Peptides against a protein of PDB entry 6MBK. Designs and how they scored, part 97

Target 1, 240 residues: chain A of PDB entry 6MBK
Amino acid sequence: GFEMVNFKEEGFGLRATRDIKAEELFLWVPRKLLMTVESAKNSVLGPLYSQDRILQAMGNIALAFHLLCERASPNSFWQPYIQTLPSEYDTPLYFEEDEVRYLQSTQAIHDVFSQYKNTARQYAYFYKVIQTHPHANKLPLKDSFTYEDYRWAVSSVMTRQNQIPTEDGSRVTLALIPLWDMCNHTNGLITTGYNLEDDRCECVALQDFRAGEQIYIFYGTRSNAEFVIHSGFFFDNNSH

## One batch from the design tools (peptide; made by RFdiffusion4, then SolubleMPNN)

Design b2_p10_8_s1 (from b2_p10_8, 4 letters changed)
Fold by OpenDDE base, seed 4:
Structure b2_p10_8_s1 (fold): chain B 240 residues (1-240), chain A 10 residues (1-10)
Amino acid sequence: as target 1 above (240 residues)
Amino acid sequence: SSLIPVRHPL
């Protein structure tokens, strides 16, 4: 067993409530608890999604809007999860002017500028969509959609999105994995997979943990605190 | 049971 704890320096994490052995399946998250592109399509966003080519083409943006819609919905199933997310991130979209100036001497500056430009273009596009599209009238963000909202959602997805199989296992889709992504990161091997038979994410312990210890896992290329600039939100040719 | 690795997309 484990419990969610707010650690002073690391924010929310998971603490073992008993001794957990290495390779023990200590955590699983059924598909129905995930925030996915499919759950976005089945939400209040669904009508707009069905009509917007960018939402359809870019699952990460669909997740960002899904996250914003659910955050703005007091009765959202995911409120307990959303309330545990950081309010701000140490990602390029939050860099101060001096941090960006420091990066001007590095190759990373091009990726940072690209991410800024792409995010700004997407915000401008979707601001117009939200103001003008008939299916946007039902969105809880209709009257309040700021750049700060979009930056937060994009950064949340960028740092937390995972690739999982579709229900039939024929394709891959994107998901935020509540509870599991509360684990803070350590160096190691990926110990998380998706069990298609049971339709759930499964996480086995990276090492032995004692009762009262924080449970750390390795997310691979994922970082909650430090995002690799070259792995930015807009890796591929994004539509604007 | 089959376990498919969960990956963070780049």
Scores: peptide ipSAE 0.031, ipTM 0.700, DockQ to the pose 0.664
Fold by OpenDDE base, seed 2:
Structure b2_p10_8_s1 (fold): chain B 240 residues (1-240), chain A 10 residues (1-10)
Amino acid sequence: as target 1 above (240 residues)
Amino acid sequence: SSLIPVRHPL
């Protein structure tokens, strides 16, 4: 077993409540608990999704709007998950002037500026859509859609989105994986997969964990530049 | 915990 714990410097993570052995299936998350593009289509966002080409083409934006709609819905099934998400991120969309000034000497500056510009353009587009589109009338965010809301949702999705198979396994789709995404990162091998027979994400232990130890997972191979741009952090033990 | 988007092996 495991429990959610707030670690001083790492924020929320998972702690083992018993000894867990390497390769033990200790965590699984059924599809029904995931925030997916399909759950977005089946939500209050569904009518707008069906009419907006950008939502249809960009599953990450669909997830961002799904996240915002569910956050604004007090009876949302995902409220317990949403409340565990950071209120702010260390990603480029949150960089202060001094951080941007520091990056001016790096190759990352162009990607940062592109991300700012793209996010601002998307916000301006969707602000107009939400104000004018008839299928936006039932969205709980209709009268309270700020750039800060959009920045947060986009950053949440950027740092937490995963590719999973569709129910029939014929295609891939995007998902946020509650509980699983609370595991903090360590260097190692990918130990998470999707079990189509049981229709669930499955995570096996990267190593032995003792009762009381934090459970870490490996998020995947990325350069430090990709970590900064997409995840907002450097990892000292990054092999890239 | 901020993630890098994971690509699940299919």
Scores: peptide ipSAE 0.036, ipTM 0.735, DockQ to the pose 0.111
Fold by OpenDDE base, seed 5:
Structure b2_p10_8_s1 (fold): chain B 240 residues (1-240), chain A 10 residues (1-10)
Amino acid sequence: as target 1 above (240 residues)
Amino acid sequence: SSLIPVRHPL
């Protein structure tokens, strides 16, 4: 009922190939297709994950390394998804001097500085880990782990990570949701959930969409500052 | 089917 399209100014998005009604379940993504902390643990990263306390404690970093390992793996199942991701982001980690100067007049400047500091510290830590840890030797990124790689992966996760239930529903875990995260943002309500019975992420239409129209979703309630920091965009009609 | 909201972490 939809197709991936490269829209002008908006980049990649989903276009309806038929009429879709409001509240219609038009998109679902089984757990096996998600990039999760669990899939990271079950990947080539698994041995290092089992020995590194930061990877274990910070699921977002585990996802960032999972992205980097899969990107560096030509036969990765997620290659088609990874190739749809931006090569650069409009997030604070990519800001030029003038953009940072603009933020000096806002409360966001402290969060930007915190993000810079945290990202730099994490990179320095993991650079050393990758160079010295025995379980890092088999990682496809061992000889090619730059700050730019890490910045990209962290930004990809920051802009796209979601909380989903574990398989047993007892806890929450982090996931990137391929195909679903191709939907561009509009104002509205969250129309995405997780169906534990069928073990899949499910998205219902926010509104009626006609054949040929772009399908939009609501990413969540955030301030414009939070959208800039976490998603790299402003939304003037944001209800938050 | 039970639908549990998916959320983007802040």
Scores: peptide ipSAE 0.040, ipTM 0.719, DockQ to the pose 0.920; fails the geometry check
Fold by OpenDDE base, seed 3:
Structure b2_p10_8_s1 (fold): chain B 240 residues (1-240), chain A 10 residues (1-10)
Amino acid sequence: as target 1 above (240 residues)
Amino acid sequence: SSLIPVRHPL
């Protein structure tokens, strides 16, 4: 058992409601609850996806548009999840001029500028697609697609996307994992896997957690620079 | 198989 809690300095996370032992399976999320490239293809976005080479080639952009379409849909199955997402991020796409100036003395500035340029180009491309493509007329974002919308969606995906197997296990695809992605980070080992037999994400405890303690997971091996660029934070105890 | 969180820029 766990519950969502707003922790001081860390924001939303998961708290244990009972003692959890190391390696205990405490959390699982079935495929049907995930936002995936496949669910994007099966949504109102599907007809456009089938005709656009960039959506087909870049699963992260497909997820970003899926997220925007579902956010704009009052009856979306994922509304409860979408409402838990930040409305704004501490990632480079949201940096103020002074924050960018501070980074000018670092190697990270090149990645920031690349991200800005790529995001702006993608927005310009898809703005034209949404205005002109016949299948875009069915999208709930047809008359409301701003750069701020796109920036939010790509930042949401960039900070939360995961690799999972396809349903047949033959390939890898991208997914947002509701509830699981509420866990905050600590140093350790990857303790999340995919169970193909039961068709679900499974998370085992990294360590013992007592009732009332925050449950942490390991996001993987990353530098502090990668955390800033991809996750919007520094992890001081990161020894990688 | 382990899930690998893939947090990458576009």
Scores: peptide ipSAE 0.048, ipTM 0.769, DockQ to the pose 0.278

Design b2_p10_8_s2 (from b2_p10_8, 3 letters changed)
Fold by OpenDDE base, seed 3:
Structure b2_p10_8_s2 (fold): chain B 240 residues (1-240), chain A 10 residues (1-10)
Amino acid sequence: as target 1 above (240 residues)
Amino acid sequence: SSLIPVLHPL
């Protein structure tokens, strides 16, 4: 067993409630508990998704809108998870003017400006869609869709999205993995996989953990810089 | 059962 704890320096994390051995399956999350592109299609967003080419092409944006719709829904199944998410992020979309000025001396400034530009364009596009599209009338965010909302949802997805198989295992899709994504990271090996037979994410312990110790997992090589580049915001397809 | 690694998009 484990429990969610607020650690002073690391924020929320998981603490062992018993001794856990290396390679022990200590955590699993069934597909039905994940926020996925498929759950977005099956939500109030589904009718709009079925008619919007950008939502269909960009699974990360579909997840961002799914997250916003569920956040705006008091009875959402995912409310307990959404309430654990940060209200702000240390991503370039939250950089102050002085932080951006500091980056002007670096090559990273081009990527930051591209991300700002793309995020602003996406917001402007979807603002118009939400105001004009018939299926947007049912969205709980119709009268309350701000750039700050969009920035938050995009940053939440960018920092937490994972690749998982589709239900039939034929393709890869995107998911937010509640409870599992509360683990803080350490250096090591990837110990999380998807079990298609049981239709669940499975996490085995990276090392022995004693009762009362924080449980760490290895997320892979996730630099903040890699998140900036690979968040899918760089689709410079100026076709719109 | 073969586990498919859960990867963060790089």
Scores: peptide ipSAE 0.039, ipTM 0.713, DockQ to the pose 0.690; fails the geometry check
Fold by OpenDDE base, seed 2:
Structure b2_p10_8_s2 (fold): chain B 240 residues (1-240), chain A 10 residues (1-10)
Amino acid sequence: as target 1 above (240 residues)
Amino acid sequence: SSLIPVLHPL
């Protein structure tokens, strides 16, 4: 088993409560527990989603709005998950003036400026949609939609979104995976997949973990530039 | 976790 722990430097993570062997299936998350584009469509956001071409085309934005709607809903099934999310991120959207100034010497500066510009444009668009669209009237964020809210939701999705199969396995969709996404990153191999027969995300242990050790997973191959742009993360031992 | 996790179909 495992438990959620707040680690001083890494924030929330998972700690083993017993010895876990390499390749042991220690964690699984059924589809019904995921925040997906489908769950967004089936939520209070569904009517707006069905009429907004950007929400339909950009599953990450659909997830961001789903996350905001659920955060604003005291009785949301996902409240326990949402409360584990960071309040701020080390992503470019949160960079201070000095951090942006540092990046001026790097190739990342153009992508940072693009991300700022795109996010601001999206916010301005959706602010107008929320104010004017009839199907936005039932959204719990109707009167409380700030740039800070949008920045947080976009950053949450950007750092935590995953591709999973649809129920029939014919297509891919986007999902946030509660509990699983609390695992912090280490170098290794991808040990997480989606089991279509059982309709669940499955994670096997990357290595042996003893009781009391933090459980790490490998998030996949990323360049340092991709980590900076998409996650704000620098990993010194990144082999790519 | 502040990084993009990756999943693949099994």
Scores: peptide ipSAE 0.033, ipTM 0.717, DockQ to the pose 0.127
Fold by OpenDDE base, seed 4:
Structure b2_p10_8_s2 (fold): chain B 240 residues (1-240), chain A 10 residues (1-10)
Amino acid sequence: as target 1 above (240 residues)
Amino acid sequence: SSLIPVLHPL
């Protein structure tokens, strides 16, 4: 077992409530609990999604709008999850001028500038869509769609999106995985997969954890530059 | 049961 805890330096994480052994299946999340492109299509966003080519082509943007719609919906099933998300991120979209200047000496600067330009263009596009498209009138964000809202949603998705199979296993789709994505990062191996038979994400323990210890997972092999770009942090123990 | 890796896209 585990519990959600707010750790001082790491923010929210999972703590073991009992001893967990390496390779033990300690956490699973059924598809019905995931925020997916499919759940976005089945939400209040669905009518707009069905008519907007960018939402259809870019699953990450569909998830970002899904987050914004659900955040703006007091009765959303995902409110408990959304409330655990940071209000701000240390991702490039939040960098101050001095932080961007520091990155000018790195290869990451091109990706930072790309993110800024793309996000600004997307916001400008969708601002117009939300103002003019008939199906946007039903969106809870209709009268309150700011760049800050969009920046937050895009950053949330960027840092937390996962690839999972479709229900039939024929394709890959994007998902946010509540509770599981509360695990903070450590170096190691990928210990999370999707079980199609049980239709759930499954996470096995990377190592032995004692009762009271924080449960860490490995997010994948990434450089520190990729961590900055996609996760908003440097990982000193990153050997990749 | 087939476990398919869940990955964070970069």
Scores: peptide ipSAE 0.030, ipTM 0.690, DockQ to the pose 0.923
Fold by OpenDDE base, seed 1:
Structure b2_p10_8_s2 (fold): chain B 240 residues (1-240), chain A 10 residues (1-10)
Amino acid sequence: as target 1 above (240 residues)
Amino acid sequence: SSLIPVLHPL
């Protein structure tokens, strides 16, 4: 087993409560516990999603709004997960002027400016949508939608989004994976996949962990989403 | 450690 622990320097992580062997399936997260584009469609956001082309086209934005709606909902099933998320991120949207000035000497500055500009435009668009769209009236964020809220949600999704298969395995969708995404990073190989038969995300141990040790996973050389795309989430291709 | 930020064009 494992337990959630707040490590002073690393924030929340998972600690082994017993010895875990390399390649042991120590952690699994059923689809019903994931925050997905599908769970967003099935939430209070669903009516707005069904009528907004940007939410429909951009699953990451749909997840960001889903995250904001659930955060604003005291009785949300995901409150325990949401409360473990950082309040700020080491993303370009949080860069200070000196960090941006340093990046002006690099090619990354164009991506930083693009991201900032796009995020600001999206916020302005959705602010207007939330104020005027009939289906936005029931959103718990209706009267509390700041740029800081949007920046946080976008950054949360950007750093934590994963691709997973749909229930039928015919396509991919985006998901936040509670509990699993609390594992801190170490160098190694990808040890996470999606089991379609059991409809769950599965993680095997990268190495032996002793009782009381922090459990680390390899995030890849890219984001969790890119990790799934490029490094192979073990899609059990059992198309049954 | 934080998850790896994606420079996703938003």
Scores: peptide ipSAE 0.025, ipTM 0.694, DockQ to the pose 0.053

Design b2_p10_8_s3 (from b2_p10_8, 5 letters changed)
Fold by OpenDDE base, seed 1:
Structure b2_p10_8_s3 (fold): chain B 240 residues (1-240), chain A 10 residues (1-10)
Amino acid sequence: as target 1 above (240 residues)
Amino acid sequence: SPLVPVLHPL
């Protein structure tokens, strides 16, 4: 087994409660527990989703609004998950002037500026939608939709979104994967997949973990620049 | 917190 632990420097992570062997299926998350574009469509957001072309075209934005709606809902099934999310991120949307100045010497600055500009434009668009669209009246965020809310939700999705298959396996959709996404990063290979027969995300251990050790996963083959843009951190032992 | 792993069927 494993348990959720708040590690001082890394924030929340998973710790082994017993010895786990390499390649052991130690963690699985059924589709019904995921926050997906489909669960967004089936939520209070569904009526607005059906009428807004941007929500329909951009699954990451649909997830961001789903996350905001569920956060604003005291009885949301996902409240325990949402409460584990950081309140702020080290992503470019949170960069101070000195951090931006440092990046001006890198090619990443163009992506930072693009991300900031796009996020601001999206916020302005959706602020107007929430104020004026008939289907927005039932959203729990109707009277509480700030740029800070949107920045947080976008950053949460940007750092945690995953591609998973649809139920029929015919296409891909986007999902946040509670519990699994608490695993912190290490170098290695991707050890997570989706089991369509059991309709669940499955994670096998990257290596042996002893009881009391933190369980790490590999997030994927990305450069440090991509890690900064997508996750807001550098990985010193990154081979890319 | 993970970067986007593209999860394929195992």
Scores: peptide ipSAE 0.034, ipTM 0.732, DockQ to the pose 0.126; fails the geometry check
Fold by OpenDDE base, seed 4:
Order: C-alpha cells, then sequence, then structure tokens
Structure b2_p10_8_s3 (fold): chain B 240 residues (1-240), chain A 10 residues (1-10)
C-alpha cells in the first residue's frame, strides 16, 4: 500500500504504507481512470475534436484541452487528480529571461525557442477557434481562455503524457496516468508497463521500499537537457 | 512528479 504525501522540495509523491519488495506490483491504474485522447473525444471537447484537424493530429494538444475543460468543470471525475497538479511549472514555457539567457550556451536553447514559438502559435490558433467555432460554445473555457491557461495545460501534458496501447492493442495513444504520475524520479530501470489483458497500467517496485519511505520510479533515460525541456528540472544523479 | 515514462508493453 501507499499514500499520497506532500514532500518538502519534491512536492506531491507516494509514500509506502507497508514494506514493498523489489518487483512487487504495488500500483495499477485501470484505463477507465486515465485521461486519454479517447476520453477527450468522449467529453465536452468531442464535437470540436471531431472538426478540428490540429486536435485530431496532435494528441498532446487534445490532452491539454481535455485538462482545461475538466479543470473548468466542478463535477469532473478528474478533479481530485487535477487538484494535485502543480499550478506552475519550472518548464521552459515558464522560464524567466535570465534562465533563457543561461541556456543560450546550450543545445537546449533551440528546443526552448521551438516550444515558445509552437505554444504561442497554438494558443493564437485555438483562441480564434474557441471564439469562432460553433462547437466551442459549449466548452467551459469559452470566456476564460488565456495564454497562462494554455501554457499550464501544455506544460502539464508535456511533463506527464505517456504512450499506452489502444483497447484493442492495435495502436498507441496518449494518456495521463493519475496517481502513478505522482511518483517522483530516481535512477533505475523502467518498471511500468501496460497490461492489455487486464486493461491497466502496472507499476512494479524499482527496489525495496520500507514503510514510510517515498516510492520513486525511473522516468526513462534522459539527458539533463531533455529533463529541462520535457520536465523543467535538472537531475543531479542523472548518469545519462 | 513531472516526467512520465513511456510505458513499455508488459
Amino acid sequence: as target 1 above (240 residues)
Amino acid sequence: SPLVPVLHPL
């Protein structure tokens, strides 16, 4: 067992409530609990999604709008999850001028500038779509769609999106995985997969955890530059 | 937690 805890410096994480052994399946999340491109299509966003080529082509943007719509919906099933998300991120879209200047000496600067340009263009596009498209009138964000809203949603998705199989296993789709994505990062091996038979994400313990210890997972092999670009932080113990 | 691993098929 585990519990959600707000750790100092690390924010929300998972803490073991009992001893967990390495390779023990300690956490699983059924598909029905995930925020997916399919759940976006089946939401209030569905009519707009069906008519907007960018939403259809870019699952990450579909998830970003899904987050915004659900955040703006007091009765959303995902409210408990959304409330655990940071209100702000240390990702490039939140960098101050001095932080961007620091990155000018790195290869990451090109990706930072790309993110800024792409996000700004997407916001401008979707602002117009939300103002003019008939199916946008039903969106809870219709009268309150700011760049800050979009920046937050895109950053949330950028940091938390996963690839999972479709229900039939024939394709890959994107998902946010509530509760599981609360695990903070450590060095190790990927210990999360998708069980198609049970239709759930499954996470096995990277190592032994004692009762009261924080449960960490490995997010994958990334450079510090990739951590900055995708997650907004440097990992000092990153051996990759 | 920011980074989310790409789930590998189990």
Scores: peptide ipSAE 0.031, ipTM 0.717, DockQ to the pose 0.153; fails the geometry check
Fold by OpenDDE base, seed 2:
Structure b2_p10_8_s3 (fold): chain B 240 residues (1-240), chain A 10 residues (1-10)
Amino acid sequence: as target 1 above (240 residues)
Amino acid sequence: SPLVPVLHPL
């Protein structure tokens, strides 16, 4: 087993409560516990989703709004998960003036400015949608939708979104994976896959962990968006 | 913890 622990430098993580062997299936998360584009469509956001082309086209934005709606809902099933999320992120959207000035000497400045511009445009668009669209009236964020809220939700999704198969395995969709995404990162091999038969995300131990040790996983490439949970375990040596 | 932020064009 494992338990959630707040580590001083790393924030929340998972700690082993018993010895876990390498390749042992120690963690699984059923689809019903995931925050997905499908769960967004089935939530209070569903009516708006069905009529907004951007929400339909951009699953990450759909997840961001789903996250905001659930955060604003005291009785949300995902409240325990949401409370584990950082209040701020080390993303360009949170860069201070001095950090931006430092980046002016780098090629990254163009990407930072682009991200700021796009996020601001999206906020302005959705602010208007929330104020004017009939299906937005039931959203718990109707009267409390700030840029800070949107920045947080977009950053949460950007840093935690994963690709998982649809229920029939025919396509991929986006998901936040509670509990699993609490594992901190280490170098290694991808040890997470999706089991379609049991309809769950499965994680096997990267190495032996003793009772009391923090459990680390490898997230693959720098983007969770590139973490394609294919059917099965991808032990691809992404030594990039 | 938060994953390494990826600059995805939004």
Scores: peptide ipSAE 0.026, ipTM 0.698, DockQ to the pose 0.054; fails the geometry check
Fold by OpenDDE base, seed 3:
Order: structure tokens, then sequence, then C-alpha cells
Structure b2_p10_8_s3 (fold): chain B 240 residues (1-240), chain A 10 residues (1-10)
């Protein structure tokens, strides 16, 4: 055991309900509970996905639309997870004018402007697709697709998207991992992997945790800033 | 909320 707790300074996290030993498998999440590109294809988004080249080429955008469709669906299996997500993010897409002005003296401004431009272009493209494509008529967001919705979904995916193997293990795909992505960060080693035999994400304890202690994991060597700028939007130079 | 580790096979 563990439980979800709202920590005063860190927001939501996981707390141990018993003593957990280092290297103990304390948390696993089966594929069926993940929000994946495959679950997007199998959802109400599937018909549109099958006909849109950008959704097919950009798994992060497919996840963003999957997240929006599920958020707009009161009976979605993922509603409990979606309700735990932040309503806003400390990402460049949410920067105020003064924060952007501060960054003008830094090299990061070019990446921020690129992100804004790309996100705005994607929104404009998909707004037109949603208004005109026959398969978009079934999407719960058809009459309520705003830039704020798109910004939120893209930022949610950018801050939470993982690479996992496909079901057959032949390729890598993208996933949001409910419950596991509630763990807060500490310095250490990566202790999460994917078990293909059992078809699940598995997390082992980085260290000993006592009952009542917060469970931390290591996210990797990338800073939040580097991940926000580079990992969310800089998929390859697709010339679009 | 975490940066996402790339889940390598353990």
Amino acid sequence: as target 1 above (240 residues)
Amino acid sequence: SPLVPVLHPL
C-alpha cells in the first residue's frame, strides 16, 4: 500500500500506508488502465484518427484529443484520473506577457515562440477539421473546442506523456499512466519499467519508505524546464 | 506532478 494525498507544498502525491523496502514492486498499472494512442484509436476519436495524417503522425496530439474527448464524456472510464489533473500549468503556453518579456533576454525565447506558433497553428488546423470533417460530428467537443481546451490538453500531455512498448513489443508508443504519475520527484535512479509478459507498467521503490512517508520517484536527468520546452512540442522537424 | 521517465524495459 499507498494512498493519494494532497501535500501542502508539492500538491498531490502518494503516501506509503505500510513500510516499503528499496527495490520492492509497490506499484503496477496494467495497459488497460493507460490512456494510449491505441485507446485513442479505439475511442470515438478512432474514425477521425484513421483519416487525419497529423493525428497519425503525432501521437502526443492524438493523446491530447483523446484527453479532451474523455474529459467531455461524463461516463468516461478516465474521469477519476482527469479530475486529478491541474486546470492550469506553469508551462510556456500559460506565461503572462511579463514572463515572456523576461525571457526575451534568454535563448529560451525562441523555443517559447516556436511553441506558441506551433500550438496556434495546430489549433487552427484542427478547428477547421472539427468543423468540416464528417467523423468529427460524433466528437463531444465539436461545439466547444476552444484554444484554452487545446492548450490545456497539449500541456497535460506534454507534462505527463511516457514512452511504452506497443502490445506486441515491436514499437514504442505514447501513454499517460494514471496513479503512477501522481508520484513526486526526488534525485535518484529510474525505477519504473514496462513488463511485457504481464502487460503492465511496474515501479519499484527507489529507497526504503516508512508508513506515512511520501513516495518519491526519479523522473530522469531532464529538468522540468528542458522537458517543457523540448519534450512536449519538439517532435521532429515535421515541415508543417 | 512528475516529468515522465521514459519507461525502458527493466
Scores: peptide ipSAE 0.034, ipTM 0.727, DockQ to the pose 0.131; fails the geometry check

